# Designs tried in a protein design run: peptides against a protein of PDB entry 3PUK. Part 91

Target 1, 227 residues: chain A of PDB entry 3PUK
Amino acid sequence: ERGLKSVVWRKIKTAVFDDCRKEGEWKIMLLDEFTTKLLSSCCKMTDLLEEGITVIENIYKNREPVRQMKALYFISPTPKSVDCFLRDFGSKSEKKYKAAYIYFTDFCPDSLFNKIKASCSKSIRRCKEINISFIPQESQVYTLDVPDAFYYCYSPDPSNASRKEVVMEAMAEQIVTVCATLDENPGVRYKSKPLDNASKLAQLVEKKLEDYYKIDEKGLIKGKTQS

## One batch from the design tools (peptide; made by RFdiffusion4, then SolubleMPNN)

Design b2_p11_5_s2 (from b2_p11_5, 6 letters changed)
Fold by OpenDDE base, seed 5:
Structure b2_p11_5_s2 (fold): chain B 227 residues (1-227), chain A 11 residues (1-11)
Amino acid sequence: as target 1 above (227 residues)
Amino acid sequence: EKQQTELSLVK
């Protein structure tokens, strides 16, 4: 099995760059905090140049318009990132770029999607959801991007119980994207000590895997992968 | 058969 970093890169190349590639066309790529880390973990700038990216910009920063170039937004489906996108294309007279290709790292809530559609649908050439919500570290190691996960998971304060559930759900969703990226539907093992958090998370992952692989990305039913 | 995904939460 090939390293996780290479698998992630290949998926991004196929799902994002190949999807919007036009011969001879260069794009500006806009990244947020998560996708910056993601791409940094699995590719080099030279790789991005080969994919037709001339410049990488931070979506959160103020940027000078480049109205003659199209922009590739590779961003997380968060209100913050979406709001930044809307600032770029919300005004017909002051669009920062010629057009936009949007690729979300995960499912984009209908509320955010509708907000985009209502504001700047004419500027969007592509809007696609991909399922990569993790950071590859090593060949078989990945990390999740869930803010304050440690704090809430191990908080003794009962007032944090609701937030803990939210964190667990987010973690489970991201883990499923790892499985999807690897095209696996594994049995889940966990270490339950000292707390039962791992057990709870495992149950969530199992449930979400079942939902995801009812119909996989290829429209096929995928059974459990065992070794 | 071996389970392929292992979850671990540690302090």
Scores: peptide ipSAE 0.019, ipTM 0.388, DockQ to the pose 0.020; fails the geometry check
Fold by OpenDDE base, seed 4:
Structure b2_p11_5_s2 (fold): chain B 227 residues (1-227), chain A 11 residues (1-11)
Amino acid sequence: as target 1 above (227 residues)
Amino acid sequence: EKQQTELSLVK
């Protein structure tokens, strides 16, 4: 069994780089905060060079146009990242690159997708969701990217209950992407302290796993993983 | 035969 990092890299290679690879073509790759961490966790710069990436740029920063090159956007489906993309292609005068390949790390809401389609459809060669919303730390350990998760999960303020639910949903979704990446449908165990956060999260994960594997990415049904 | 994967959540 390979470590989680290698599995993640293999998935990215297959889902992103192989998907948009063209012989002799180099691309500029645009990353956001999450995908920067993600790639840093599972690959080296030399690996990216081998995949045809000549330069890596931060999507949040103002960048000089390279109009003769195509750009690979590997980004999270957030308003911030999408807005930065739109700034690059939203108008003819502001187009920074020849064309765009977009790969989202998770489900892109229809609102964001439609916004992209309406503004930049002619510039987009590919738009795909790859469902990797976690960062592998070790072979069996990963971290999640949920803003303010710690604060809301442990907030004593009852007014934060709604936000806590949102955070829990986001965390559960990201955990499911781990399972999807590993091609596993595991049972969920948890330990609870005085707060029921772990129990609630476990229930959400179980529910989302059921939904996901009802029809997986390939349209197949996958049962619970067994030894 | 296939290694069974389980997720453990700790609080």
Scores: peptide ipSAE 0.021, ipTM 0.400, DockQ to the pose 0.022; fails the geometry check
Fold by OpenDDE base, seed 2:
Structure b2_p11_5_s2 (fold): chain B 227 residues (1-227), chain A 11 residues (1-11)
Amino acid sequence: as target 1 above (227 residues)
Amino acid sequence: EKQQTELSLVK
């Protein structure tokens, strides 16, 4: 059985690098905080070089224009990352790069997508969602990227109830991306003690899995993964 | 044959 890291890397290779590959072309890759961690967890710089990436840049930092090169944006669909992208291409006279390929790690809200479309559509060669919102650590272990998840999940303060729900939802979504990456529709197991958080999360995950795998990429209904 | 995967949520 292949480790989770290798599966994640393979998915990225297929969904991102192979998707925008052009013979003899080198690209600058722009990463945000999450994708930096993601790639760091499943590949080496040499691997990225083999995929046609010459330089990696942080999207949040000010960067010098390289107008003759195309840019590969591998970023999370957040306002912060999107805003940074827009700064690179928002000005017609001062585009930082020749063109952009955008790959989002998760579903991009329509509001953000429309914002991009309205301002930078002519510069975008590709825009795709690849649905990886977790960090692989070992063969069967991954880390979720949900700020303050522990605090809100176990907070005794009733005022945090709404925030807890948001966190639970976010965790469930990210767990589903693990399943999607593995092409699995698993049964969900949980321990109910001492709190019902695990049960609630499990229910959310199951619901989201059902929604996600209702129709697969080929238009087929995908049932629960079995032996 | 693909083995069944189960997700276990642990505190």
Scores: peptide ipSAE 0.023, ipTM 0.401, DockQ to the pose 0.023
Fold by OpenDDE base, seed 3:
Structure b2_p11_5_s2 (fold): chain B 227 residues (1-227), chain A 11 residues (1-11)
Amino acid sequence: as target 1 above (227 residues)
Amino acid sequence: EKQQTELSLVK
C-alpha cells in the first residue's frame, strides 16, 4: 500500500523533473496557486533542490529577470497563469528567462495553447500535460480545486443549470486524474439523497474513466480494476 | 477486492 502523496511526487518527478533534467543545470521554477499547494502537499524544498530547482517563484508576482537561467513552469492551464507566462516571454527584448519548460497540470485548451505557440514558441523547449489536478491530503483523501463548486451545485436557481454542468465536468476531470495517477479504474459509489448531484458526478466520472482508459500507451484497452 | 471511489459533495 502506497500513500497518495508519494505516488503524486513520483509522478511529478518522472513527468516533470526527469523530463527536463540537464546535468549541472539549475532552473527557476514558477508556480501558480494550485501547484504551490500541490507541491507543498507532497514534497519539501530539499526535494526540489535535489531536482535542480534553485528558486521557486510565484508566477502571479512581479519578478526580476534572471536571463541566464531557464525556467520551469509548473502551472495550471488557466488564462491567468498563461497570461503571466506570456508576460515573461512575450516581449522579445525583455524575456525574463533564457528559455521555458512548461508543464500543465491538466489538459490545456487549444485556445490557450495556440496563444502560447503564436507568441513564444521559440522560447519553449518543452510543453507537456501531466494530468494531476488534485491535492493529496492523506493516503486515501484528496481535495479538488473547482471555484464556486458549492454555489452552483447547491443553487436552487434554475438559471445556474448550465454553469452547474461545467462545474461537474471540471470536478469529474480532476477525479479522473487521481485514478490515472494511481493507475486505477475503480467503481464509483455515491450517496443519492437528498440531491442527485453525486449521481450525476458519478456518471461523468465513469464516462471519463472509460474514455481515458479506452486506449493506454501501448494501445491496449484497460478494464475495471479488480483489486 | 476492487478499489471503490466514494463521492460526496461538501461545502
Scores: peptide ipSAE 0.020, ipTM 0.414, DockQ to the pose 0.021

Design b2_p11_5_s3 (from b2_p11_5, 5 letters changed)
Fold by OpenDDE base, seed 3:
Structure b2_p11_5_s3 (fold): chain B 227 residues (1-227), chain A 11 residues (1-11)
Amino acid sequence: as target 1 above (227 residues)
Amino acid sequence: EEAQYELSLVK
């Protein structure tokens, strides 16, 4: 029996660190709010040192350039995180790092990807999507990171119906990443009453699981790989 | 009171 934390770490090691590993090379790792929590939940700083990470920086904070070092961006595919990346590499004269390896925790929308490609393509050595959008808490427990989920799911205001659907889609996607991480295609059970939110979420999860394993797009690589 | 769901293996 393997704990969820160890499985998550092993997947990150394989999908991220092994993918960009260069012998004798140290990298700066940039994290956002979600990935900070994610790594904190499944590894220690000593583990990251063994993977060639010399220092961790918050992507949202102002940082001094380290132009001689390559940067590993392990971030969520959000406008905020992407914008911070673009500020690091958008100007030729003001690049903060030597080059970038980007690993997204989930599917990166084409709009964001194209924005990166148009601005910073020459600085990117690797761009890859992994499927880990949850925080492992225990061997059998994880948490989701969906802002305002409670408000929209349980709001009695019908004007929030559209946003409720968006929130449920996001939650369903994160649940699917748990299944993908465990390499499982489970049946979904739910408690329906008093509200049908659980039923709706379950249906979304089942549909997304079917689509995921049918298409098998896990670990998708986008952009270019530098030699 | 909150929505609850559970995953179970079907394989």
Scores: peptide ipSAE 0.000, ipTM 0.367, DockQ to the pose 0.020
Fold by OpenDDE base, seed 1:
Structure b2_p11_5_s3 (fold): chain B 227 residues (1-227), chain A 11 residues (1-11)
Amino acid sequence: as target 1 above (227 residues)
Amino acid sequence: EEAQYELSLVK
């Protein structure tokens, strides 16, 4: 079908929509910048309708309450997105929706999770983490969403060294989510010239792959995928 | 030549 796009969609369908599906129930879905791009890359509005989504809203925008409907938050685990969620269900304002289902696109830091838990745990029916931090472009092509990656990776300014490391970690994590989505544990190849960026990234990816496949979701160890 | 990485995936 659509190769990587179809795989991503199937994962989202299983991990998100099937998880919170209720017969005859429609939900409002809240998306942030990344998940908007993600869903637009692998599905159509008709697909979302079939999954029980009546309308999609941008979590960053000011929205009118629809208090009789439950909301599905498919968002990145960032302070910005979490803060927007907290505005909807936090103690400072009237709840915008009946209840919330939250699905994070990646690991949610404990600080953010605890912040949510402390503020609006009563409103949350589900809170899960999925591992999709990439955008499928073609059947076998994807892109990463790492802000300022180019700038920091190629900056000769020593003051950017720490930020470069953060960017490299983020990129490596996102690459691992691709592998996890594809159920692959590949070998990593790289070209090192003119900078050591590729080698550094490769090492990070290999390390994270090793960590991920020590114990997978099924408690199994996955060996290296032959190139 | 720019720095590049690639994954060796089995298809």
Scores: peptide ipSAE 0.000, ipTM 0.353, DockQ to the pose 0.020
Fold by OpenDDE base, seed 2:
Structure b2_p11_5_s3 (fold): chain B 227 residues (1-227), chain A 11 residues (1-11)
Amino acid sequence: as target 1 above (227 residues)
Amino acid sequence: EEAQYELSLVK
């Protein structure tokens, strides 16, 4: 099946598992809240075993050191997840794992990246961004992970305007990751409602798509594709 | 599947 779930899984397999795979090596995988949901939506535990993952751990929880094993961190580029990672490797004498491979689900801000570099760069074997910030639900349906999106988008309180903008930006970014995952640069369409939320979101998505696809990974300009 | 992963994370 070539639905959205399959596409997402293939991307993760290629960008994450194949990238850090070593024959005969097993890794511990650390997940946060989002990546737990993400993997649950597009693969089974048996799939992860086939990719060399022996154990899945929650990055937010206290964990016993397994110093002889390497760790695969598949996490969101958030201060919370990054801080948890740093706790695992922040102390040279108390590293929880042998080494770390880090794969972020989205763009990692330079501030966070620099913080990681300054603290535990020698422990990191790989650090990449894979740009998947959505949950595939079915072949053509996905969900976003934006807290309180509904509330702020439809809040009648003018004091929430700034927060609404933040939410809209986050939603737009996640939609762009869907397009990136599908390798498409579509025109954005929307339905008119009493509120202009759909229009505003569409404009944000269009702008972000333009920025994202100015130059693709191969250095080529990518034109618009059909929605 | 989600439940399976959650249980695994709790261990």
Scores: peptide ipSAE 0.008, ipTM 0.424, DockQ to the pose 0.026
Fold by OpenDDE base, seed 5:
Structure b2_p11_5_s3 (fold): chain B 227 residues (1-227), chain A 11 residues (1-11)
Amino acid sequence: as target 1 above (227 residues)
Amino acid sequence: EEAQYELSLVK
């Protein structure tokens, strides 16, 4: 069994770089906060060069146009990242790049998709969703990127209850992407003390796993794999 | 040069 970092890199290579690869073509890659962390965790710059990436740019920053080059956007499906993309291609006469390939790290809501379609549809060569919303740390260790998760999960303030649920959902979704990346449908184990947060999260993960594999890319229902 | 394409989402 390969380490989680290697698995993640192979997934990205296959789902992103191989998908948009053209012989002899170099691209500029645009990253957001999450994907910067993601790629930093599982590859080196030399790896990206081998995949035809000449320059990495931060999507949030002002960037000089390179109109003769195509851009690969590897970004989270968030309003912030999408808005930055739209600024690059919203004006036909002032596009920053020749064309765009967009790869979202997770499900892109229809609202964001429609916003993209309405603004710069003709500039996009590819728009694909992949399912990697976690950061690999070690062979069997990963972390989630959910802002303020600790605060809301352990907040004694009842006013944070609704936000806690949102955070739990986000974490569950990211955990499912780990399972998807590893092609596993595990039974979830947890420590229930001192709070019931782990139990609640486990239930959400179980439910989302069922949904995912019911309608997965292979069209197969994968049985539970215990470890 | 390659033509521009209308957006299609692949899930």
Scores: peptide ipSAE 0.018, ipTM 0.488, DockQ to the pose 0.267

Design b2_p11_5_s4 (from b2_p11_5, 4 letters changed)
Fold by OpenDDE base, seed 2:
Structure b2_p11_5_s4 (fold): chain B 227 residues (1-227), chain A 11 residues (1-11)
Amino acid sequence: as target 1 above (227 residues)
Amino acid sequence: EEAEYELSLVK
């Protein structure tokens, strides 16, 4: 079946597991809140075992060192997750793992990247962005990970306008990651409501899609696809 | 056994 879940899994398998795979090697995988939900939505533990993951750990929790094993960090590019990573490798004498592979679910800001680079570059074998910022629910349904999105989008309080914009931007970005995952550049459709939220979101998505697909990975201009 | 690698970011 080639539903959204399977597409997401295939992307993760290719972009993450195949990228760092070494025959006969087992890794510890570190997940944050989002990636825990993401993997739970599109794979089973048995699938991860097949990909060479022996143990899954929560990056936010205090963990015992396993210095002989390499760690696969599949995490969001947030200060919280990055800080947790840095705690694992920040001290040369107290590294928790042998080495690190880092795969971010989205664009990692230069500030965070530079912070990582300055602190523990010698411990990192790979750092990659894979651009998946949504949770697949069924074949054509997904959910977004934007805190308080409902509240701010429908808040009647004008003081929340700036926060609403931030939420809208985040939602638009995550929708674009769906399109990127599906390798589509669709025209955006929406239904009108008493509020113009749908229209605004659509415009943001379209703009971000245009920016994202100006040039594809092969240096080719990607045109519009069907929604 | 394994070479040390510098941080490389692939976007």
Scores: peptide ipSAE 0.019, ipTM 0.539, DockQ to the pose 0.279
Fold by OpenDDE base, seed 3:
Structure b2_p11_5_s4 (fold): chain B 227 residues (1-227), chain A 11 residues (1-11)
Amino acid sequence: as target 1 above (227 residues)
Amino acid sequence: EEAEYELSLVK
């Protein structure tokens, strides 16, 4: 299929599973709230089995150690998820798994990255950022994961203006990850009335797309694709 | 086997 779900799955397969694949090796996969929804939207358990995943565990829950198995962490770069990872590997005597492969769904802040490196570097075989921070719903539809987006975007209270900007930046970033996943640099269209939120968001997306596609893999400027 | 245990951090 050529729908958004299949594209997302193919991206995850290439960026995550193929990257850490070892013949004959099974891994435990740790998911957080977002990645649980993400994988549920674009694959089945049978697909994960084919990729060498024996079991899926929730990173937030208390889990029994499986010290002979390596763990694949597919998680959001949040303090909560990172803290859960650190609890799994922070103590030399109480490591839950043999080793870790970490794949973040978005840019991981330097503070979190350095915290991981300083605490658990010897246990980590791979740490990589991928750019999938959205949930595919339909072939042409996706949803964003931005907390309190509705409240801040449509709040009449001027005191929320600064938070509104932060929310819009987050939404714009996630939209760009959709474009990157599809390998598209589209023109952005929006409905402006009655509020200018759509216009502002569109401008942010355009700017971020320009920055993202400024130079391609070959050092060439990537032009806009047809929307 | 040595390569398997080598740390790879890509950002």
Scores: peptide ipSAE 0.019, ipTM 0.532, DockQ to the pose 0.210
Fold by OpenDDE base, seed 5:
Structure b2_p11_5_s4 (fold): chain B 227 residues (1-227), chain A 11 residues (1-11)
Amino acid sequence: as target 1 above (227 residues)
Amino acid sequence: EEAEYELSLVK
C-alpha cells in the first residue's frame, strides 16, 4: 500500500501534468494558497521540473509577463484565484502568458466558469476540474482546508449555526475527495463525544460518497470498503 | 506558433 502523499502526487501527475504535457515544452505554474500547500506536501521542486515546470509563481502576487510561455494554473475554484487569473488574461494585448491551462482542485461553480468564459475564452487551452481538496500529512493522515472550521464547529453561539452547516458541508466535500483519490468508499467511523458534530459530518460524508460513486467516472456503484 | 482555442470545460 502506497502512502497518501504518493497517491496524491500520482493523481496530480496524471490529472494535471500528463494532461497538458507537450514534448519539449516548459510551462510556468501558478499556484494559490491551497495548491501551494498541497504540492509542498507531496512533491519537491525537482519533481515539478521533471514535469515540465520551469517556474512556480504565486497567483496572488504581481508578476512580470512571460508572454512566450504558456501557464499552468493549478488553483482552487474561488473568486479570489479566478480574479487573479482574469487579471492575467483579461486584456488580449496585455496577456501575461501565451496561453493558459486551468486545473481546478474541485468543482468550479457555473458563475465562475461563465466569468472566465466571458473574459478570456480564447486564451484557455484546457479547463479541467480535478478532485483533490485535502493536504496529505502522513501515509494515512490528511488535513482539510476549511477556514475557521474549529471555531464554528465548536462555537457555543447560536448565531453561528448556519455557518457551522456551511463548514460541515465543506469538510464533507473534502473528505469525499480523499476517498475518491484513494478509490475507496468507506464506512465512516467517528468518535461522537462530546458534541454531535462528528455524527453530523459522518452523515454528510456518507451521503456525498453515495452521490459520488453513483455517478462516478466509471459509471459504477462502488460498494462499501471496510477498514 | 500554436493557435488560441475556445474554452472547453472538462469535468
Scores: peptide ipSAE 0.019, ipTM 0.537, DockQ to the pose 0.254
Fold by OpenDDE base, seed 4:
Structure b2_p11_5_s4 (fold): chain B 227 residues (1-227), chain A 11 residues (1-11)
Amino acid sequence: as target 1 above (227 residues)
Amino acid sequence: EEAEYELSLVK
């Protein structure tokens, strides 16, 4: 049984690095907060060097231009990360790199996608969603990246009910990316908690799994797996 | 070679 970290790395290698690989070409890789944690969890710097990455830069920081090199953006589809990308390529005077390859960790909203297309299409060679929205911790353990998840899920304030639903939705989506990464469609099991959060989350996950596996990424219908 | 400059936006 292969560990989750290895599976995640294999998916990133295939979906990102192999997708934009060119012989003898080095790229600068731009990471955000989530993808920094993600890569740190499943690979070493040596691995990235082997994939043609010369340096890693934080997308949120001001960076010196390297106009002769292409940039690989491995980022989350958030307004913050997208805005940082747009700053790098949004104007002729602001172009920091020769060209961009963009790989999003999850589904990019149409609004953000269109914004990128409208502003920077001439600089973009590739833009793809790879659907990895979790961080592997151990062989069978992962963490989710949902801001304020703990606060809203356990808030006693009824005014936070709507926000709790949003958080639950986000967590469910990320759990589905785990299943997709593992190529599994499991039956969902949970332990009951006093606030019934687990039950609600389980329902959301099950629904999203059903939607996802109507037609998988390869156009195949996948039945339930025993996990 | 020209293919590397072709815009590929997949969503």
Scores: peptide ipSAE 0.022, ipTM 0.520, DockQ to the pose 0.219

Design b2_p11_6_s1 (from b2_p11_6, 7 letters changed)
Fold by OpenDDE base, seed 3:
Structure b2_p11_6_s1 (fold): chain B 227 residues (1-227), chain A 11 residues (1-11)
Amino acid sequence: as target 1 above (227 residues)
Amino acid sequence: EKKKLKLTRPK
């Protein structure tokens, strides 16, 4: 069906597994904290086996080398996850795996990508960004992963004003990834609250949606949907 | 900004 979990899984299959699939080849998949939650929310281990994944490993843990197998890194574009990847491939003489495919769940900063490129580019077969930075919970409900969102958005301390804006930007970005996954450009609706946080967030979402679809559709703005 | 990052090797 077209539930959010099904849509997310279909997106991952197309963007990640189909992208690196090779007939008869098994891969080890490395996950971080976010992608562990993401995959657990929308698939089963049997689904991953069908996609050619033999085992799943936590990127943060020390792991034994399996030098004859390629690794699929499905991770967040964070310094922590990237540093763990670099430990696996940073030493030319002691690579943990045969080669790597890297799929980031969100936009990867140039500085972070350049760090990877400079240290172990020859070990990487593909590095790709996908746009899934949310966890599907229900058919049309998702959970945002923005630390301290409540604290900053509802803080009465004016010293947190700048941080509040940063948090709202992060929230808006994740909402846009949901819309992109569903291939929708909705008319943004919200309920106003005394602090006007909902209005501000709605404005950010609307702006980011416009920018995203303008770029994605070669300068054409997708018409608003009735979702 | 949205960007599609590519690091691919020619076949």
Scores: peptide ipSAE 0.293, ipTM 0.817, DockQ to the pose 0.131
Fold by OpenDDE base, seed 1:
Structure b2_p11_6_s1 (fold): chain B 227 residues (1-227), chain A 11 residues (1-11)
Amino acid sequence: as target 1 above (227 residues)
Amino acid sequence: EKKKLKLTRPK
């Protein structure tokens, strides 16, 4: 098996680039903070050129219109990133690009999608979730994007208990996306900490893995794989 | 005519 970086790249290639590929067409790709890190971890600019991307732009920055080109938005489903998109295609302003393809890295809430749909549905050719919410570091090492995870998980303040649970839920969800990407159902191993964080996280991961494979619409039932 | 926009989610 290839390393995690190669697997992630292959998934992006098939789920994003192949999905919107048109022969002879170049696109501008818009990235946010997370997807910038994600692509930087698993590909080079030359790889993006081969996939028909002429230039990458930061979605948060002011950009000049390129009205003759279509835009590929590879972004997280956050209010911040979506608001930037809406500024590019909103009904109140001239469109910055010819059309948009939107690929979200994770679950997009219906409320957020409805906001997009109500504002600029005619400008969007594709809107898809691809479920990659982690950063590959090594062949079997990855980083989760959960802000303040360290602070809340290791805080001695009891007032942070509720936030700690939210953080652990988010971490567990992202770990499951790694397993889904690798097409594995691993046994969960952990080392206990004084605050029992590792045990709680492990339980959440196991539960979510079970749910994922039970609901697999492809009819694939997998047993435990190598850890 | 352009199809109504939908959100495609992974299975």
Scores: peptide ipSAE 0.357, ipTM 0.866, DockQ to the pose 0.440
Fold by OpenDDE base, seed 4:
Structure b2_p11_6_s1 (fold): chain B 227 residues (1-227), chain A 11 residues (1-11)
Amino acid sequence: as target 1 above (227 residues)
Amino acid sequence: EKKKLKLTRPK
């Protein structure tokens, strides 16, 4: 049985490491909170070494410049992570690394990308989305990274309704990334509760799955699968 | 030699 961890690792290897691989070149890899957890869940440091990573650094921390080395940023498309990147390359005189490869785990808004482009375009060799926004736990289990998901989804306060919707949207998106990774279009199953959170989430997932497969480059729509 | 930076999105 193929574990989800192995699938995720294989995708990262193909989408990230193979994409920026240069023979004989070592890179520094910058991670944020999510990607640290992600990589920790599906690989070891030895695996990263094999992929040409000399060291991993936390993007949020102050780091000493290594101007002779290129940096691989494997990060979430968040303002926080992007701001940290911009600090590394924003100043022409104080670039921390020789160049950057950026791989976003999820959809990067145009506004955020434009901000990067405006300030650091000359330093960036690659900017790519890879669509992995979940943490693999078991062979068929994953954990979503949605801030305050539990709190908002189960909040009895009606004032949190709008927040709940935002959270569910994010959760649905991450579930779709799992499906995309596994190349599946599952029929969503759920059990309704008084708050009907499961139903709402299911609807969002179904909608997003439909959209995903409709707009794929190949124009292929897969039938519903059992998962 | 540098082309304009673009964002590559997955399929």
Scores: peptide ipSAE 0.360, ipTM 0.867, DockQ to the pose 0.460
Fold by OpenDDE base, seed 5:
Structure b2_p11_6_s1 (fold): chain B 227 residues (1-227), chain A 11 residues (1-11)
Amino acid sequence: as target 1 above (227 residues)
Amino acid sequence: EKKKLKLTRPK
């Protein structure tokens, strides 16, 4: 299967489950809003069971402690998700789980990581970024998760200009993560609109792709691929 | 006993 869903699942399996795999060990997996959608799009519960996940819990909800089990946090690097994690491990006596593995779907700011480190570093066995910030829909289709993207990009209010740039930056970053996941360096194609948003986004994507592959772990510079 | 926590980032 060459579908995007399969590629995403394979990446998660390699980057997350294989990374923290321990023979005979079951884990509780904690998900946030985004990762719930992500996993739902590319796997089944049976797949997760095969990877040693006994149950899935929502990180935002109140949960009963299972202190004898380790937890796998597959979450977005947001203050909300991190705060929920910190509540699980903030105090020694109130730890929800035995230990934690944390896998962020995107770049985690140093400030956020430092907050984690300062609070409960001893409880964390692994902290890793895996760079999957999109939802696979079909073999060649994906959905970006950028809040209010449409609103800001098409806002007639000049006061939203700065936010528009932030949104485009986020969109470009997510597109690059798709390319990284697919191991592609595409020639970006777009349709220009009156506001030239597509052109600007394309430029950002191209720039970020160049930066990514310049320092790619493979040490290779890829040529342009059909988009 | 445990190593200093680090964030593993892809290159």
Scores: peptide ipSAE 0.362, ipTM 0.867, DockQ to the pose 0.478

